# Peptides against a protein of PDB entry 7UQJ: the designs that were tried, part 59

Target 1, 160 residues: chain A of PDB entry 7UQJ
Amino acid sequence: PELYQNFNITPPRGVLFHGPPGTGKTLMARALAASCSSDERKITFFMRKGADILSKWVGEAERQLRLLFEEAKKHQPSIIFFDEIDGLAPVRSSKQEQIHASIVSTLLALMDGMDNRGQVIVIGATNRPDAVDPALRRPGRFDREFYFPLPDVKARFKIL

## One batch from the design tools (peptide; aimed at target 1 G59)

Design b2_p18_5_s4 (made by RFdiffusion4, then SolubleMPNN; from b2_p18_5, 10 letters changed)
Fold by OpenDDE base, seed 3:
Structure b2_p18_5_s4 (fold): chain B 160 residues (1-160), chain C 160 residues (1-160), chain D 160 residues (1-160), chain A 18 residues (1-18)
Amino acid sequence: as target 1 above (160 residues)
Amino acid sequence: as target 1 above (160 residues)
Amino acid sequence: as target 1 above (160 residues)
Amino acid sequence: AVPPLQLHPPLTVEVPAP
């Protein structure tokens, strides 16, 4: 408690993990889910992929996002991890831009609608933070960002 | 604050990441450092390797550990990550056992000497949790443990 | 050659990493690249994303795949990591199916065209191995598969 | 002095410019 209080870690409604691919963003999100789990308090970890939201949920993406947030709220404390949240970014096609805008709008509304007292953390992971809609990066949404640097080659060689 | 309070996350003085090699322990530690960093509060991440402490710091390991903890305290909030903390374990030689015992004793004292209010987290990573001195695994030290499972042994043996 | 010869690892032309998201597939691919790198022999790691191939390379995906394989061959020993290789899978639209079929056909041809003596390993990662075109899973392509299990809840609780 | 393992430059959280 106190360490996190001393960190002034206002539980971010959303945390953006960004950095080069395979820097461990997904692994981190899972490890955060586990580190925040105690024997007494299990964190439910929900994982979705930005590209899956656009591709698999065509026509139901908004509903599936709502259901995801409801399930996460029902199973709180929980983490919703959106891997490749930049994959929500429109492909440069007008039709995909509309679908994207609707999905992003829904995600914004869901993140904004989370009670500050809710034990639901949303983690977005991307290799391209600049491809994430700036509206998602505003306060009350993905307002905290974590850069996962490539371990420098030297650090990589020393870590292995 | 409240989310972490509600999670009853007593900040572990030490967290042991254990599991087979290549399960992402080091990456996790780095990503925890990143995830606990905010725009307002950067976490300083210190990394050492257990084998490096024994091999590179021969005769100065204790001093280097003290300096590391002092630097971590000076740059708090901070994470000290000991990769291959089982590499502090003696190789089966009496002379290394004495050096190990001294280094472990120093590490124990440093971990015990950390104020509960200190924003220094120590993460040990090992492939061999059973090779980690049980004294390091006691309350107030590496009192939380994190198992990084291999992707199923069959999968790993085929990848390696 | 020799590293693969010494391990009797006939260098798989392709290895499929599959398992639930955040099981460390990307991390493993990077760790393999780093572990197979020596001070004398650096492995060049190329990373692409299946969804990026479809979305960013629209109209040039085949050319970019060819260039990628040429670059990987030029910089061998190398690893080509396709994250979310199931993201090459068509969305349920006829137009995307044609684009997919062409891209998959190109990838098949590139994998088949890799000399067995080439120090180029292709790693595909997916959360959905069954969504990967079965043609990619045939001998001489992604003919080795590695399941990344979710760390069992118990292992997850011990990791967190 | 063992050079500080040059920890990669601090995770530059590029604070988006306002």
Scores: peptide ipSAE 0.005, ipTM 0.205, DockQ to the pose 0.034
OpenDDE base, seeds 1, 2, 4, 5: peptide ipSAE 0.000, 0.000, 0.000, 0.000; ipTM 0.304, 0.210, 0.157, 0.352; seeds 1, 2, 4 fail the geometry check

Design b2_p18_6 (made by RFdiffusion4)
Pose (drawn by RFdiffusion4):
Parts: structure tokens; sequence; C-alpha cells
Structure b2_p18_6 (pose): chain A 160 residues (1-160), chain B 160 residues (1-160), chain C 160 residues (1-160), chain P 18 residues (1-18)
């Protein structure tokens, strides 16, 4: 931590995995979760699939998001993987419902808002990155974007 | 206050920060929240978002808004910051749930009934200005609209 | 009435001020209420909003609307003004609440219960006219309309 | 108080925008 405090830099804490289906996005997230449970320093893994937080009560989806990010603050070494994040956080449109744009606005305020979110890495895997809200694709929330391509010749040889 | 009486004008009590993502809106709200808590006279900063207002009970979201504005009047030199305000206050539509139009109507009534001395300042950052209700964007509610643009060369040099 | 009842032209049961925001609709009702700054028993003015009637309880909103209309009949020549009548009477649909729908179901029955010797006029204002419920715009209700447009050049000169 | 608040806001606006 002194290396990052040597400068006035904060580490990148957000990655958006994107690429075609079957290219290794969830596999890489699974390998990262298995590696986080065997290095004997507790990096807590929070798995979230799509719109797992959707509820029929008003304001319960934003409450579940606030609770997920707060439980992430309780244990500092924690990770949040959002599988299929284009179903949880679509581009905010006036035509669609307000529960969607309200979830996206809560996710924006919880990733880079007024309060610091802590040592929480946020990973999102998507097949449709341009269905993710563009305010979620900027540094401070999903700094990096890993493009997982279809494998080339060398990589197919290595996979096989 | 005599200058604002000599000319028959009321000081603006509302600001709407708007601009592209990552251009300085939450940063300026964070710097103003730190400047509210330093000096010989104290300004009280009230931070809000859509999650700690929206409720599942009838008449509880507008009651939380009223409690916010009454508590800010009690601590009279005050700032109220609504981040991602298009999620909290979308454009009123009949094809939406009634809770969002009811929040916009309660917010319009509470802003039209403020102290009328420049004591409670209301600051909102929408990232998208079109999504916010036009009734809130008229002078009398959110008087000023600060456009935080993408920086030009001298601004990028200063930021770097 | 000695003059206007000679010709049998009935006064309107419901007159609707509609237009863009900031066009002076609240000013016209405030100026008509300052024309109620006159002696008593003539042009009693009631200033209500799309809020401060609707409550947590199930009967106080409709009971209070029936009482407002009864006090309007008690002082014979009277005017009821509903500012932001889309807040009190939104569009009834299947995303609509039950309390607003019953407020509309009582306001319609109270406007059809108003007698033909027109001594209570109900003026209502809105910035979004096709967001008020369609039933109050039917004949025998809010049927005469005043459009308040943005000002032209001479009008802006007079305002400045 | 209003001038004091607006001075802080205008100063911060010049520092960030410019």
Amino acid sequence: as target 1 above (160 residues)
Amino acid sequence: as target 1 above (160 residues)
Amino acid sequence: as target 1 above (160 residues)
Amino acid sequence: VADFIWDKIDDLYDDIVH
C-alpha cells in the first residue's frame, strides 16, 4: 500500500469482462474466486447473477444493492462479480421503467459517489458492453475493460 | 442581505450540476462538503440519493423528503445534495408508477416553500439534464445550471 | 348575477389553466386571490395543491375534498383553485395507486353534484394537460381551457 | 450567509472548471 501511497494514486478496482459467448469470462471469474479462497488472506467473493436484486416492493432493489455494497465494506478484502451486468444495469432510457434507471443510478452512487466504497473490486461480465450504461464505463467504476476474444491459433492449440 | 433587497431579487437557492461522466460534479460536491465543515461558521451538508428516500409504504417516501427539508431548515445554513437526481426525480409520466410523480410533486412543493433567504441550498447532479422534470429545472426551483464540460487543453494541463 | 343571468349563459364548472412551465399560471390565481382581498361573502378563494389533501389514511383525502366542496357551497359565490391538478388527479391505470384513483372517483362525483346555478367555480392548473385523468375533461367538468404560452417580444418587454 | 455560501461555490467552480 506504500507503493500506491508513494504517489497519490488509487488502484484500479473495476474491470468489465466483455467478448463473445464462450470465451472465458465466467471461467476467469471462477478461477479468481477459487484463487481468493486459498491464499489464506480473506478476499471475500460476492457472486451476483444478472438482476438478482429485482423485487416487487418499491425501493427494495436499491436497498439490496446498498446492502451488498455495505457488507462489502464490512470485510475490506471483498470482491463483487456481476455476471451478465447488461441485464442489471442497462442504458438509462426514458421509455423503459424507472426500476431500471433507479438501479443504474444507485449503482453509480455506490461505485463512485460521495462516500468511499472501500477495497471492493467490482467485476462485470457481459456479452453486450454497449448495453451497459456509459456512465458506468469510466475510471473510478470499471476502470479497465478486458476484451476476451475468440481464440487465435496458438490459443486454440493451448485450449485443446 | 441588503444588496438582495436593494435590487428586488431573491438569492438563488438551487444549482443543477450537469455534464459528461467524470467531469467534476461529485468532486465539486465533495469539495463543498469538506468546505462546509472547516470554518468558523458551519454549513450543514445533507447528502441523499434515491435509495434512502424510496419506501414501500404509502406516504413514506414523501414523508422522508419532508423530514429532510425540515431538518435542513432546523440546521439553517445548509446544503442539500441530491446525486443522480434524474433517478430521484424523473420526468413525470402516466406510464410509470405513481411514486415517481408523487416524489417530483413533493419536491416541487418543498422547494417552493423554502426559507426564502438563501439559507437552504439545494444542489443536484444529473449527468443527463433532459431526464429531470422540466418543472424542477425552471428558475425558482433549480435556478442555476452549471455545465461541467470535458476539459480543454489549459484545463487538462491544470488537471494533470 | 343581476347582469349575467339576464342572458342564460352558464358559468363554467371547471376551468383549466395549462401551458409550459414559468408562464404565469400561479400568478393568475394569486392575482385572482388578491381580487379576493375584497369584502367577505363575495368570491371566496380556496388555494389547494395536488398535495396537502392526499394522506396516509384511507378516508381523510376524500372526506377533506368533500368538506372543501361543502365549505365552498356554504359561502355560495366561491372559487376552488387546484394548483398542480395532475398531482391530485393523475391518470387512472393499472400502475396507479388506489388512493389517487379514489380521489378522482370523488372529485368527479362532486363536480357532477354541483348545481346548474353556477356559484362555485373550480379553477385548476397544470403544466402537463394530458397527464390529468381524462374523465375530468369530459363535458360538465374541466371543459373550458386557457393555454398559457411562452411570451412573445412585446410581452417579454412588458415583463422586463 | 448566502454570500458566504456563494463565494465558496463560485471559488470552487473556478477551481474545477478552469

Design b2_p18_6_s1 (made by RFdiffusion4, then SolubleMPNN; from b2_p18_6, 14 letters changed)
Fold by OpenDDE base, seed 2:
Structure b2_p18_6_s1 (fold): chain B 160 residues (1-160), chain C 160 residues (1-160), chain D 160 residues (1-160), chain A 18 residues (1-18)
Amino acid sequence: as target 1 above (160 residues)
Amino acid sequence: as target 1 above (160 residues)
Amino acid sequence: as target 1 above (160 residues)
Amino acid sequence: MAQYMLEMIDKLIEEVLN
């Protein structure tokens, strides 16, 4: 918040970390949470896997998302990290449209319902940014995208 | 090899990265591969998910492991990274003992069959080191263990 | 220290993170600091920008470096992270040699003056490893180098 | 632990390179 206020930047509600598996997306999110947590200002970090929310909470996924966002709001400043977010809100495929549409709609509403001054940041990580519903990638949602490249195997770490 | 020779250290054949999810185990493995790859010495990096080998290759998992190690040996110096290795070689639980026992036995044999001069390093990553078969954690296998802690939220990044 | 003692490895005094801008060098340094802080062993993390030390402290840069290292020694175990270290210790170009030479000389002396048992690690990050004074890249200083490869071009890490 | 991670990285690097 303060940094964004100082820079006249609207704090992004959502950040999409994308890149190949094992490029440190989840580490980055945790490191960000830790780095932003000072003795004076502890940040609460919430982590969920997209696939776990969808599979473990069939029929309660929407409620679990609401509870997660409420808990994050209660423990501000907070970060919600969705690992494998493409598993939570896949691009609408024909055969499971209704269930996924409800989860996506709920997540959209929760992100849109975050006050611009809210100290809740949502970070999504995916290996497939193109598999994330485009509605989530719009302004006010996951409107910041960060690519995590493969460590280029060619780069000379000259370990002498 | 040379540095281990200089330090009278037997090069570990296997390294176990363990710690909570999203602590950078996979990133570290990739960074290590990249760091060890100079223009003079390119390291070949092989990545597999333990669960993918078990699920996609039911009945061929042993063959796929052999092929992976043969390919790694052919492309020395090389790193084999197993993400979620607890999914490949879980501690023997009562109900699926035979299939897992064969995979574990194959992996053990492949690791034991690596020459001490072999330029193949095996890195396993797990969130549950206690779920990895103890036979894999013995000397000459995953005999080096590296804990990836959660970024302790309490770590005073005193940005002075 | 303890791990280096256990492995008979001299702890590196300095690690150079190099790679294109926005490749996560600063993040990795923070993640390392956070990962290295356990409940039992808190690591103190000091961060400075090379350009800020040179620009803000014209004539006091050497003193500020000494104070930084003294404070890091006082708060052991500690990490000193220099972001944009190429801005602090550029390769000697003809026209500003004397001022930069004093800063470089001070940094060299501070790194050389760290006891091998000292629990102070210095991490430098640069986008231009070839712009870092070669004296800093010698054994006992930034003797470990890590390359951070480009994110594939399109992800505007707008580091605002 | 940073030192441990660096040591680990170093050891891993040493393990990979040596």
Scores: peptide ipSAE 0.014, ipTM 0.365, DockQ to the pose 0.130; fails the geometry check
OpenDDE base, seeds 1, 3, 4, 5: peptide ipSAE 0.006, 0.000, 0.011, 0.012; ipTM 0.259, 0.251, 0.234, 0.380; seeds 1, 3, 4, 5 fail the geometry check

Design b2_p18_6_s2 (made by RFdiffusion4, then SolubleMPNN; from b2_p18_6, 13 letters changed)
Fold by OpenDDE base, seed 1:
Structure b2_p18_6_s2 (fold): chain B 160 residues (1-160), chain C 160 residues (1-160), chain D 160 residues (1-160), chain A 18 residues (1-18)
Amino acid sequence: as target 1 above (160 residues)
Amino acid sequence: as target 1 above (160 residues)
Amino acid sequence: as target 1 above (160 residues)
Amino acid sequence: MALEMLEKIDALLKEVLE
């Protein structure tokens, strides 16, 4: 935080995990939460699936996002993990449903509104980084991107 | 192709990956795409989730399937992976929604319409092969079936 | 069974697998089914996703649950796995949809109605044990709880 | 050829299942 303030740099607030389904983005996000947790410093892990926010919370999705960020702030240090974030925040198009536009707008505002001193990390997982609204991929939002490669076939066989 | 033509055999056009969720059907399909890709021969991997085709493309699902197969043909050699294909093509019943029937019909027609010389492989993944419309499991469609066993508990404990 | 009867103890009928998504709850449930299966004793594995029961079976969800338990009983020894059971049986609230209340009630009754001598194990997987209706977590229902920790980051990197 | 890809898939799947 201090270093970012001193250089007038927006601290990274969001991390985009991108890569093929089954590469373990969700598992990594949670493993990170667990590994950063200590007896003294429990990290609270919030998980939402992008498509579930749209489908389960029709008309309340914006409110649920606000509540999620509030709860994450209340339980700092915390991680908000959006699985399948491309389901929540598809690239804006003239054919995009108004509901998507409003939810994306809300998510943008929530990410922008995070205090730079807050201990809330947002992880978005997607299989399609190019399907995520570019506005979410700007500095101060999902400005770090990590590619999750497919394990090679050999590595996969070691798991099976 | 030639061998199948000579024997009047319908070449396999589709592979059904069946087995428990989390057995890595999706990961395998992608690993197969990667392993079959070389510097000289890039395989294009198309992925659709069965339930997403129904929900996201209400009224356009048939068109989106057609476009998918056209794009896959354009980008040969290619793999079309349908994850959760039982969500797209449930067994026909008198209570089946008309939308499902039409989508299944379209998928059947698209699989039947594939040129035997085409380098398009269709992989369907399901947790429930018996929930897939039997018409999709006939020769020339998903006529190869591969069971994905669960890793043994011991193998799973090595991952945990 | 006999031991539980002798001590007037309700035998465990349900196991709650809880822990982060991607920790392999579903994989474990199925691995358990496979590992408990022998050539002489095939375990039948039934899988339902909590959210799918609500969405796919609107107005028939209760009947489908009854049929599921009947079929599981018919195919003993069997495992019923409810993935994302918190999607089926959310904590009761004054704002809970009547459909949820009825489905939860049906599931409670079905779990209570299981013969203590039956070889039907019910596994519920959730990412949120506290989001599961507490009535389901009582003795004779999901009265065993197993936490699925995240693999450490190091273990995850060994898989990738 | 599509057949070659399928054969490779079959081989890989056999290797997984063994």
Scores: peptide ipSAE 0.018, ipTM 0.272, DockQ to the pose 0.255; fails the geometry check
OpenDDE base, seeds 2, 3, 4, 5: peptide ipSAE 0.006, 0.007, 0.012, 0.006; ipTM 0.239, 0.379, 0.371, 0.384; seeds 2, 3, 4, 5 fail the geometry check

Design b2_p18_6_s3 (made by RFdiffusion4, then SolubleMPNN; from b2_p18_6, 12 letters changed)
Fold by OpenDDE base, seed 4:
Structure b2_p18_6_s3 (fold): chain B 160 residues (1-160), chain C 160 residues (1-160), chain D 160 residues (1-160), chain A 18 residues (1-18)
Amino acid sequence: as target 1 above (160 residues)
Amino acid sequence: as target 1 above (160 residues)
Amino acid sequence: as target 1 above (160 residues)
Amino acid sequence: MALEILEKIEKLKKEILE
């Protein structure tokens, strides 16, 4: 917090984890939430799947996103983890444009509306960063990207 | 079964796993389900996320909870695992009171209505035990609580 | 692909992972997706929970299944992983027959309608293979079954 | 069953925390 204020750097509101399936994106997000929690400072971890948001919330996805962000703000410090965020915010040229566009627009507005002083981090995970709306990948949104490579066969067997 | 009857102890119907995110609550619940299963006696494991129940089931969450418990009873021995149970049963003072209150009331009734002879265990996992309705934490409901500390960095990398 | 064509063998469209909870079915599905992905050939991994499909999609589950399969086809090579598929396709004798029967019928039709040349694999995971509609376990659907035994206590602690 | 599960929880918890 203080370090970002000192450098006049807009703290990253969003982090994009991308890489092949099973590379540990979800696990890393959870581990980060765990590692940043102390006995003195418990982080609240919110997990949602992008495709679940679209499919569960036909007609209410925007409201549910707003509620999620309000809850995250209310319970800060918090991490909002969107698994499969490309399912939530596909590129706008997708034929299902209207529902997707509305949800994306809401997510953009929510990310833009987060106070830089807020202790809310949004982590998006995707297997396909190019399927994520580029508007989400701009500064002040998902402006940090981390690639999760395929573990070597040996490393996969450690996760297995 | 017999041991609890001998001591006139109401067998715990619910176990609350609490601790920071990524501390292995979900993994433990699964491992427990796995460890209690034998080739002769398969335990059926039902997993639901608290926030998913609220958001998926606007208007039907109570019915879906009832169906879940009936299915668990039908397929006993069984474990019902609620991940992020604070999302399902937040403290009643939460502003979204009516829907939450109805779901919480239903969950309470379902837990109270479980026969003590039933081989159904309910495991709730939360990062915030204080955000769970205290009524759920009473005897005959989630009356056992287990804290999951942050693993050392070394232990996290074993889960990673 | 080529190997299956050479033998005039209908490539398995579906693989059923069955075994006790926490035996790594979900992890295996992800690891398979990860292992089959190369830098040159990224596999898209779609994950859904069976019970989530039923409960999220009251009245639209069939449409959402169709959309899922179309998306998987559009982004092939792909894996569709149904966790808890017994929650999606319970035995037809289940009292909730009509909604379940319609979803099962749609899933059957989607699996039957997959082109043998399509690089879409469907993985179903269940703790109860006998609770899955036998129609799903026929050739051209979930025609390969893999049992996930309970790991020894030592092996469980490696997954833990 | 419930006791066995609880005992296993306690055992597993101890083994994970050690």
Scores: peptide ipSAE 0.011, ipTM 0.197, DockQ to the pose 0.280
OpenDDE base, seeds 1, 2, 3, 5: peptide ipSAE 0.012, 0.009, 0.013, 0.007; ipTM 0.381, 0.370, 0.434, 0.230; seeds 1, 2, 3, 5 fail the geometry check

Design b2_p18_6_s4 (made by RFdiffusion4, then SolubleMPNN; from b2_p18_6, 13 letters changed)
Fold by OpenDDE base, seed 5:
Structure b2_p18_6_s4 (fold): chain B 160 residues (1-160), chain C 160 residues (1-160), chain D 160 residues (1-160), chain A 18 residues (1-18)
Amino acid sequence: as target 1 above (160 residues)
Amino acid sequence: as target 1 above (160 residues)
Amino acid sequence: as target 1 above (160 residues)
Amino acid sequence: MALEMQKMIDELLEEILN
């Protein structure tokens, strides 16, 4: 609420940052967290890589997601930033598809369970928005999307 | 206007980024320039260091500032980024104070002469906002300020 | 030369960007590439992830590195950006150590073989500078280092 | 899509800058 009230916007449950690698998605998420923080009101910033959720927590990824959302709620106002959220998307193996489907299902349930009164914002960053499960991009989840274009190589950065 | 209309904001003539060295002020300015650029609408990014304006262009600094603003207007939409803008502030010598006062006066006049219809944004970055002439921080100049803090080592970046 | 002449700096063969994740290392590298490009002189930007060099090109990583440097030289002026360059460091398995050692050795040789007259800059980014082989951090390799601190969560971005 | 994304970036930047 207040994070977005300061932004004069209805709080989305989730925001998707998408664009080519090195376009500043992660930096923008950190800058947002920093800009929304005051001396009186510190925002807690939680960062996870999508690939790390799959690879480091094989078999516990669902539990770790639940703990992450509980901890974010406990430390509200909070931002949960998922870097490389497309890394949660199923890779073309049937066994990986099942694991990915369960993790995505858990994330969907956690985002759906976010009370709109909660001061927890979820930011997902991806280089491949089309690789993100469309179910995550529905209203009440990552229902706002921000494109981060490549710095145009033709932009005359005249370092005069 | 349109850069700021796209931002649904009244165009500030200038934005001051302030905070300790290495806090990402220059990076944010570049990220802003990159994010505001599209294939259809390229933003021209001009970068100058405050100390370089004084040191490299001794006796021509005023002319170089005028040329910079003219070039930015010619290539609008444009961002003029002054890194280390506190380097334009007078250092404690009477002769330097006069030179600095004239350069600051020129910058004030150029910012005041920016027609609000122009798509030229001026971003100043400083590690020492109190060293920036308060006249530059008045409405119609650098009238928006953004603080870039040091990484609070105690900020619970729980990389869980 | 000219990339660094524009910076008034003797061209290092390599620059190491180090600091916590999401501090804008990759964005800065892209912003540098964009800022050094003009309409008359486009810089070719090559990006590789350290982990991808190891994982995607198992057994061909050395050849891919050689091809990358050859292509960069062919398209000079060029920037080669290694994101997550610590991902080229040996992981704690004897077999992986050998593979990593050979890849690092290849990168060392390629950086040493860069004629200082070439307009090829290598930028490495890491979250863990101490995990980067000290041999890569020697003069004539990544002999310049830039620290990217976290944005302090205490930043009063006074959006004035 | 690109225009909407740019508008959203603009809104985000507006939110960061406002």
Scores: peptide ipSAE 0.006, ipTM 0.376, DockQ to the pose 0.099; fails the geometry check
OpenDDE base, seeds 1, 2, 3, 4: peptide ipSAE 0.000, 0.000, 0.006, 0.000; ipTM 0.263, 0.277, 0.356, 0.174; seeds 1, 2, 3, 4 fail the geometry check

Design b2_p18_7 (made by RFdiffusion4)
Pose (drawn by RFdiffusion4):
Structure b2_p18_7 (pose): chain A 160 residues (1-160), chain B 160 residues (1-160), chain C 160 residues (1-160), chain P 18 residues (1-18)
Amino acid sequence: as target 1 above (160 residues)
Amino acid sequence: as target 1 above (160 residues)
Amino acid sequence: as target 1 above (160 residues)
Amino acid sequence: HSSFHPAPTAVVEEELAS
């Protein structure tokens, strides 16, 4: 941590996995979760699939998001993987419902808002990156974007 | 206050920060929240978002808004910051649930019934200005609209 | 009435001020209420909003609306003004609450219960006219309309 | 004597007392 405090830099804590289906996005997230449970320093893995937080009560989806990010603050070494994040956080449109744009606005305020979110890495895997809200694709929340392509010749050889 | 009585004008008590993502809106609100807590006279900063207002009970979201504005009047030199305010106050629509139009109507009434002396300042950052209700964007509610643009060369040099 | 009842032209049961925001609709009702700054028993003015009637309980909103209308009949020549009548009477649908729908179901029955010798006029204001419920715009209700447009050049010169 | 009736704030006071 002194290397990052040597400068006035904060580490990148957000990655958006994107590429075609079957290219290794969930596999890489699975390998990262298996590696986080065997290095003997507790990096807590939070798995979230799509719109797991959707509820029929008003304000319960934003409350579940606030609880997920707060339980992430309770144990500092924690990771949040959002599988199929284009179903949880679509581009905010006036035509669609307010539960969607309200979830996206809560996710924006919880990733880079007024309060610091802690040592929480946020990973999102998507097949449709341009269905993710563009305000979620900027540094401070999903700094990096890993494009997982269809494998080339050497990579297919290695996979096989 | 005599200058604002000599000319028959009321000081603006509302600002709407708007601009592209990552251009300085939450940063300015964070710098103003740190400047509220340093000097010989104290300004009270009230931070809000859509999650700690929206409730599942009838008449509880507007009661939380009223408690916010009454508590800010109690601590009279005050700032109220609504981040991602288009999620809290979308454009009123009959094709949406009634809770969002009821939040916008309660917010319009509470802003039209403030102290009328520049004591409670209300600051909102929407990232998208069109999504916020036009009744809130008229002078009397959110008087000033600060456009935080993408920085030009001298501004990028200063930021770097 | 000695003059206007000679010709049998009935006064309107419901007159609707509608227009863009900031066009002076609340000013006209405030100026008509300062034309109620006159002596008693003539042009009693009631200033209500799309809020401060609707409550947590199930009967105080309709009971209070029936009482407002009864006090309006008690002082015979009287005017009821509903500012932001889309807050009190939104569009009834299947995303609509039950308390607002019953407020509309009572306001309609109270406007059809108003006698032909027109001594209670109900003026209502809105910035979004096709967001008020369609039933109050039927004949025998809010049927005469006043459009308040943005000012032209001479009107802006007078305002300045 | 003016006949102006503003909106009572009793409903707002009861809601805040809840």

